# Ledger of designs, part 250: peptides against a protein of PDB entry 2FGR

Target 1, 331 residues: chain A of PDB entry 2FGR
Amino acid sequence: SSVTLFGIVDTNVAYVNKDAAGDSRYGLGTSGASTSRLGLRGTEDLGGGLKAGFWLEGEIFGDDGNASGFNFKRRSTVSLSGNFGEVRLGRDLVPTSQKLTSYDLFSATGIGPFMGFRNWAAGQGADDNGIRANNLISYYTPNFGGFNAGFGYAFDEKQTIGTADSVGRYIGGYVAYDNGPLSASLGLAQQKTAVGGLATDRDEITLGASYNFGVAKLSGLLQQTKFKRDIGGDIKTNSYMLGASAPVGGVGEVKLQYALYDQKAIDSKAHQITLGYVHNLSKRTALYGNLAFLKNKDASTLGLQAKGVYAGGVQAGESQTGVQVGIRHAF

## One batch from the design tools (peptide; made by RFdiffusion4, then SolubleMPNN)

Design b2_p26_1_s2 (from b2_p26_1, 16 letters changed)
Fold by OpenDDE base, seed 5:
Structure b2_p26_1_s2 (fold): chain B 331 residues (1-331), chain A 26 residues (1-26)
Amino acid sequence: as target 1 above (331 residues)
Amino acid sequence: LEENRKKWQEALENFKKAVEEFNASL
């Protein structure tokens, strides 16, 4: 049996030029290049090609020292793995987000990430962003000549909100082809939630692809999220992303990513463009900088996610500029 | 059967490494 302590401390100075009041925000933020975390993991060989595993991981907030406490809400799984693949029990990334966020060049972190995995409809469920779930059972296949898949089911445990039952139930999965420089995936998910105390289905379809040319990597996402409300009609968002990354001088990486969020329920679009640079001082330590522009149109109020400084929205139709400069250290 | 088992084990280890690297990047 092995137990490994691991973590990342990522802390930055961040600035956004607008908050919900139109004022600038600046300060010390967290998780600009990678989510800061502390974790424990281990495996036990059970013989016959079977292994048991555990993974406990929580977010670290370096700016306030975890003033609200520490938990294992990032991942708290026990698993069995072998030639059949891996079964996981416990809170984790849902299979769809785990696979499809891999195409985000900003790793779903900081001011530059693809923001499509979002609660678009004021859903009242705890995980209505489609990223993680409680009470999750997941299965991941081995890679079969490039083909792989993941499936998940989360129990609702009869959670109710208003008249909505089955809140927190998740069913979803992906199919993928990962071979050499090419990756492509299709993900489908449904989550039961509530909006305004009424039963709502969060339906998600996501397509992702990437290709590594050696000198550069291209990546793309296409997503549709629908909150299907029992009363009031669907809240639909179409999200698109295209990104490129390239190594620089053997020690650096430059990233450029564009995203479009077409928010159909409010007939409003938002455009995001982010330039990022990572400078590796070592295998464990990096300096980074991100510059992001978010242009809201019409009724759109999206904000950049400068965690620890400001992650709220802006006024309708306002544009936001964000900067992060920080240190990432892995241990 | 053994060659297929080895390929599956390598594929699983590579998948596990990829998942671990991915989880370390998120």
Scores: peptide ipSAE 0.000, ipTM 0.258, DockQ to the pose 0.036; fails the geometry check
Fold by OpenDDE base, seed 4:
Structure b2_p26_1_s2 (fold): chain B 331 residues (1-331), chain A 26 residues (1-26)
Amino acid sequence: as target 1 above (331 residues)
Amino acid sequence: LEENRKKWQEALENFKKAVEEFNASL
């Protein structure tokens, strides 16, 4: 058996030029290039190709020393793996987010990431962003000539909100092809939630693809999120992303990513463009900078997610510029 | 510039091959 302690401390100076009042925000933020984390993981060889595993991972907030506490809400799984793949029990990334966020060149964190995995409808469920679930059982296939898949089910445990039952139930999965420079995936998910105390289904479909040309990588996402409400009509968002990355001088990486969020319920679009650079000082330590521009149209109020500084919205139709400069250290 | 162009051409050919292999595996 082995136990590994691992982590990332990622802390930055961040600035956004507008908050909800139109004022600038700046300070020390976290998780600009990678989510800061502390984790424990281990495996036990049970023989015959069977392995047991555990994974416990929590977020680190280096700006305040985890003043709100520490937990294993990032992942808290026990698993069995072998030639059949891997079965996981416990809170984790849902299979759809685990796979489809891999196409985000900004690693689903900081001011640059694809923000499609969001609670678009004021859903009252704890994980209505479609990223993680409690009470999750997941299965991941091996990779067979490039083909792989993942499936998950989360129990609602009869959780209710208002008149909504089955809150927190998740069912979803993906199919993928990962072969050499090519990756492509299709994900489908449904979550049961509540909006205004009424039963609501969060349906999600996501297509992702990437190709590594050696000199550059291209990546893309197409997503539809739909909160199906019994009363009040559907809240639908179509999200699109296209990104490129390239190595620089063997020690750096430049990233450019564009995203469009077409918020159908308010007939409003938001455009995000982010330029990022990572400079590797070592295998474990990097400097990084992100520059993001978010243009809201019409009734859109989206804000960049400068964690630890400002992650709220802006006034309707306002644009926001964000900057992060930071250090990432992995151990 | 020419070396980069050759690398891009090779990359495009490899992409075509990968798509063909994907299509043949379906």
Scores: peptide ipSAE 0.017, ipTM 0.522, DockQ to the pose 0.010
Fold by OpenDDE base, seed 1:
Structure b2_p26_1_s2 (fold): chain B 331 residues (1-331), chain A 26 residues (1-26)
Amino acid sequence: as target 1 above (331 residues)
Amino acid sequence: LEENRKKWQEALENFKKAVEEFNASL
């Protein structure tokens, strides 16, 4: 058996030119290039091609030293794996987010990521962003000539919010083709939640694709998220992303990503464009910089996610510019 | 390998159909 301690400490200086009051915010932020984390993982060979595994991972907040505590909310799984694939028990990324966020060139963190995996409707469930689930069972297939899939189910355990039952129930999965330079995936998920104390289904469809040309990589996402309510109408968002990355001088990577969030319930769009650069000082240490621009139209109030500095919204129709410059260290 | 690939192609097609149906229901 082996146990591996691993982690990332990613801390930055961040600036956003507008908060909800129209004021600038700046300070020390976290997780600008990769989510800061501390984890333990291990495997045991059980013979016959069967392996047991565990994975415990929590987020690190380097700016305050985890003042609110440390937990394993990122992942807390036990698994069996073999020729049949992998079965996981415990809190984890849901299969849809695990696969479809892989097309985000900004690693689902900082001011540049695709923000489609979001609670668009003030859902009252803890994981209404569609990223993780409690009480999750997941299955991942092997890769069969490029084809692979993942499926998950999370138990609600009769959780209630207001009159809503089955809160936190997740069912979802993806199918994918991963072969050489090409990756393509389609994900479908439904999560039970509540909005205003009333039962709501969070339905999500996501299509992702990427192609690595060697000199550059292109990546794209198409997503629809729908909070389906019996009363008050549906809250639907169509999210689009297109990104490109290229290696620079063998030690760097430049990234450019555009996203559009068409928020149908408020008939309002938001446009995000992010330029990022990562400079590898070593295999484990990098400097990075991100520059993001978020343009809200009409009633849109989206804000860039400068974690540790400001991650709130802005006034309706306002634009926000964000900068992060930081250090990422992996161990 | 080819038999498994065929099965997964069928699964992918079925999933695409399910997504189309889901999208039509949305």
Scores: peptide ipSAE 0.006, ipTM 0.330, DockQ to the pose 0.016
Fold by OpenDDE base, seed 2:
Structure b2_p26_1_s2 (fold): chain B 331 residues (1-331), chain A 26 residues (1-26)
Amino acid sequence: as target 1 above (331 residues)
Amino acid sequence: LEENRKKWQEALENFKKAVEEFNASL
């Protein structure tokens, strides 16, 4: 058996020009280029091409030294893998988020990422953003000539909120084609939750694609999230993303990403544009800067996710500017 | 052994129900 200790410490100075009161926020933040983490993982060869694995990973908050504690809520899995692919048991990224967030050029991290994987409806479930699940069983196929897939089911374990039963039940999966410069994927998921103490289904469909031209990479996402409520009508959001990245001088990467969030229930749009730069000082250490603009229209109140500084909303129809400058170190 | 078998059967039934609900919601 082998055990590997690994991690990332990513800490930044962050600024946003508006919070919910219209005031600026600034300070030391975390996870601007990559989510800060500490993990343990290992494998055991069982013979015949079969391997057992474990993975324990928790988030690190470098600004306060994990004052709220440490846990393995990022991933806590045991697995079997072989020629058949991989089966995982335990809390993890759900298959849909694991695959479809790979098209986000900001790696679902900091002030620049695609924010479509969100709780759009004030869902009362712990993971109503569609990113992770408790009590998860996942299966990932091998890659067969580019074709691959992943499937997952999470048990609700009879969790209730108000009159809603089956809270936290997840079913979902993706199909994908990954070959050379091309990647494309379709993901479908449903999660049981509650809104206002009433049973609600969170349905999600996501299409992603990317192409690496060598000199630049293009990436895109199309997503619909729908919270189906028995009372008050559906809360639907259509989210769109288009991004480009390019290597700079062999040591850097520039990223530009645009996203549109069409929030149908409030007939309001939000526009996000982010410019990012990463400068690699080594294979393990990088400097980075992100500049993001979020324009809310009408009743939209979205805020940039400057983790450790401010991740709340803004006043309806207000625009927010965010900056992060930081250091990422991997070990 | 019987208790484990019942838990697995319940898990399988719950999975089938979830698949049916998913298919009905599409």
Scores: peptide ipSAE 0.005, ipTM 0.235, DockQ to the pose 0.022

Design b2_p26_1_s3 (from b2_p26_1, 9 letters changed)
Fold by OpenDDE base, seed 2:
Structure b2_p26_1_s3 (fold): chain B 331 residues (1-331), chain A 26 residues (1-26)
Amino acid sequence: as target 1 above (331 residues)
Amino acid sequence: LAARRAELEAAVAAFKAAVEEFNAAL
């Protein structure tokens, strides 16, 4: 078997002009261009085209040295792979998030990402953002002439919260076409959770597409997230994203991304615009800067995710500006 | 530059149409 140690340390100086009190926050933050991580992975060739694999990955917080501890909550999988594709057992990205976040030009990280993969309803489940699951079985097909798919099921293990007895159950998958410059995908997921101690289904539909023109890449997402509650009505959010990226001078990349979050349960919209730049000093080291504007309307309280500095909400109808400038190093 | 602008404008228009269709379907 081979074992590879790998990681990313990404640390930034971050600023947001408003917190929940209307005050500015600034400091040293983490994971502005890529999530900081430490991991171990390996494969074993079993012959006949079959391989075993493992992957253990945890988040690193470079600002505090992992003061809350280290764990493998990013991924902790064993797998079999071959001509049939890959089966994974263990905590991972759910297939829907793994595929559909690939259209986010900010890689679901920092102050610029698409924030549609969120707990919109104060769900009481551990992963009510639809990003990862415990007790997950996943299957990924090979790519057949561009066509590919992924499916996942997570066991609830009779986790009970209030009257909800199936919390953490996930079922979901995607179908995709990935060929040359084109990528397109449809993802569907349902996760069982609780809201206010009552059983709630988190339904998600996501459409993603991207096209690489060589000189620029365009990417888009359309998402509906619906927390279906028996009491109090559904909490529905329609989220939209359009982004463009372009190479700059062979060593840089500029990114511009817009997102709209139409929060139906509070009849309120939030608009996000992010400008990002990455400067590659090497294949492993980059400097980056992100500038994000978040405009909340009406009852919307969304905040930019300046991890390690401030990731909370703002006052209703308030706008937030965020900046991150940092170093990313991969090893 | 003009061709790239036209492609971007077309992509934005297509995205707006897709948003409208998505909102009508769901």
Scores: peptide ipSAE 0.286, ipTM 0.798, DockQ to the pose 0.011
Fold by OpenDDE base, seed 3:
Structure b2_p26_1_s3 (fold): chain B 331 residues (1-331), chain A 26 residues (1-26)
Amino acid sequence: as target 1 above (331 residues)
Amino acid sequence: LAARRAELEAAVAAFKAAVEEFNAAL
């Protein structure tokens, strides 16, 4: 058996020019290029090509030293793996988010990421962003000539909110083709939640693709999220992303990503554009900078996710500019 | 540079077409 201690400490100076009051926010933020984390993982060879695994991972907040505490909410899994693939038991990324966020050139982190994996409807469930689930069973196939898939089910355990009795139930999966420079995936998920104390289904469909030209990578996402409510109609958001990245001087990477969030229930769009640069000082240490612009239209109130500084909304129709400059260290 | 521009223009066109198809399907 092996046990590996691992982590990332990513801390930045961040600025946003507007909060919900129209005021600027600035300070020391966390997780601008990668989510800061502490983890333990290991494997045991059981013979016959079967392996046991465990993974325990929690978020680190380097700005306050985890003043609100530490937990393993990022991942807490036990697994069996072999020629059949991998079965996981415990809290993890749901299969849809695990695969489809891989097309985000900002790694679902900081002020630049694709924000489509969101609670768009004031859902009352803890994981209504479609990223992770409690009580999760997941299965991941091997890669078969490029084809791969993942499936997951999370038990609701009779969790109730108002009249909703199945809160936290997840079912979902993806199919993918990963071969050489090409990656393409389709993800489908349904999660049970509540909105206003009433049962609500969070349906999600996501298409992702990327191509690596060697000199640059292109990546794209198409997503629909739909909170299906029995009363008040559906809350639908169509989210689109297109990004490019390129290596710079053998030690750097430049990234440019655009996203559009078409919020149908409020007939309002938000446009995000982000420029990022990462400079590798070593295999383990990098400097980075992100510059993001978020343009809300009409009733849209989206804010950039400057974690540790400001991650709230802005006034309706307001635009926000964000900057992060930081250090990422992996161990 | 011209070849890379043409590849980028083709990729943007393909993405726009995929957005249109996605919007028509859903």
Scores: peptide ipSAE 0.285, ipTM 0.801, DockQ to the pose 0.010
Fold by OpenDDE base, seed 4:
Structure b2_p26_1_s3 (fold): chain B 331 residues (1-331), chain A 26 residues (1-26)
Amino acid sequence: as target 1 above (331 residues)
Amino acid sequence: LAARRAELEAAVAAFKAAVEEFNAAL
């Protein structure tokens, strides 16, 4: 058995020009280009093509030294893998999130990422963003001529919130085609939650595609999230993303990503545009800069996720500009 | 530059069409 210690420390200076009061926020933030993390992982060859694995990963907050503590909430899995693929037991990315966030050129972190994987409805479940689940069993197929799939089920363990039962139950999966420069995927998920103490289904459909032209990569996402409440109308959001990335001078990468969040329940749209640059000083160390603009229309109150500085909303119809400049170090 | 612009415009057009189809289907 081998144990590998690994991590990323990503810390930035961040600025947003508006908070919920209309005031600017600035300071030291985290995870602007990659989520800061500490992890342990290992594998054991059991013979016959079977392997055991473990993965323990927690988020690092370099601005405060993890003052709120450290945990393995990013991933805490044991696995078996072989010719059949991989089975994972424990908290992880749900299969839909694991696959469909791979089309986000901002790696689901900082002020630039696709924000479609969100709790749109004030869901009371701990993971109502559709990103991770507790009590998760996941299965991932091998790649068969480009075709691959992943499936997951999370046990609710009879968790209740108000009158809602089965809270935290997840069922979902994806099918994908990954071959050479092309990736395409369809993901479907349902999560049981509560809104206002009432049973609610979080239904999600996501389409993703990317193509690598060598000189540039294009990536896209189409998502619908519906919070279906037992009482009251559905809270539906349609989210769209289109991004491009290109290598610069062999040591840099430029990224441009646009997203639209059409929030049907409030008849309000938000537009996000982000320019990012990463400069590799080495294989392990990079400098980066992100510039994001978020335009809320009508009743929309979305804020950029400047983790460690400000991740709250803004006033309805307000626009927010965000900047992050930072260092990413991998070990 | 012109070729890259045309490719980008085509990709944006294809994405808009996919958005319209997605909205019609769901």
Scores: peptide ipSAE 0.297, ipTM 0.806, DockQ to the pose 0.010
Fold by OpenDDE base, seed 5:
Structure b2_p26_1_s3 (fold): chain B 331 residues (1-331), chain A 26 residues (1-26)
Amino acid sequence: as target 1 above (331 residues)
Amino acid sequence: LAARRAELEAAVAAFKAAVEEFNAAL
């Protein structure tokens, strides 16, 4: 067996020009280019092409030294893998988020990412953003001529919130085609939650595609999230993203990404545009900068996710500008 | 530069059409 210690420390100076009061926030933030993490992983060859694995990974908050503690909420899995693919048991990315966030050129991190994987409805479940689940069983196929898939089920374990039963139950999966420069995927998920103490289904459909032209990569996402409520009607959000990235001088990468969040329940749109640059000082160390602009319309209150500085909303119809400049180190 | 601009404009147009179809279907 082998055990590998691994991690990322990513820390930045961040600024946002508006918080919920209309005031600026600035300070030392975390996870601007990659989520800061500490992990342990290992594999055991069981013979016959079968392998056992474990993966334990938690988030690091370098600005406060993990003052709220450390946990393995990023991933805590045991797995079997072989020619059949991989089965995972334990908390992880749900198959839909694991695949469909791969089209986000900002890697679901910092002020620039696609924010479609969100709790749009004040859902009371712990993972109502559709990113991870507790009590998860996942299966991932091998790649067969480009075709691949992933499926997952999370047990609710009779968790209740108000009158809602089955809270935290997830069922979902994706189908994908990954061949050379092309990637395309369809993801479907349903998660049971509560809104206002009432049973609510979080339904998600996501389409993703990317193409690598060598000189640049294009990537896109189309997502619908519905919080289906028996009372008060559905909370529907349609989210769209288009991004481009290009290598610069063999040591840099520039990224530009636009997203639109059409929040149907409040008839309000938010527009996000982000410019990012990463400069590799080595294979393990990079400098980065992100510049993001978020324009809320009408009743929209979305905020940029300057983790460790400010990740809250803004006043309705307000625009927010965010900056992050930081260091990423991998070990 | 002009060819790359035309390709980008075509990609943006195709993305807009896909957004419209996605909105109509769901």
Scores: peptide ipSAE 0.293, ipTM 0.801, DockQ to the pose 0.010

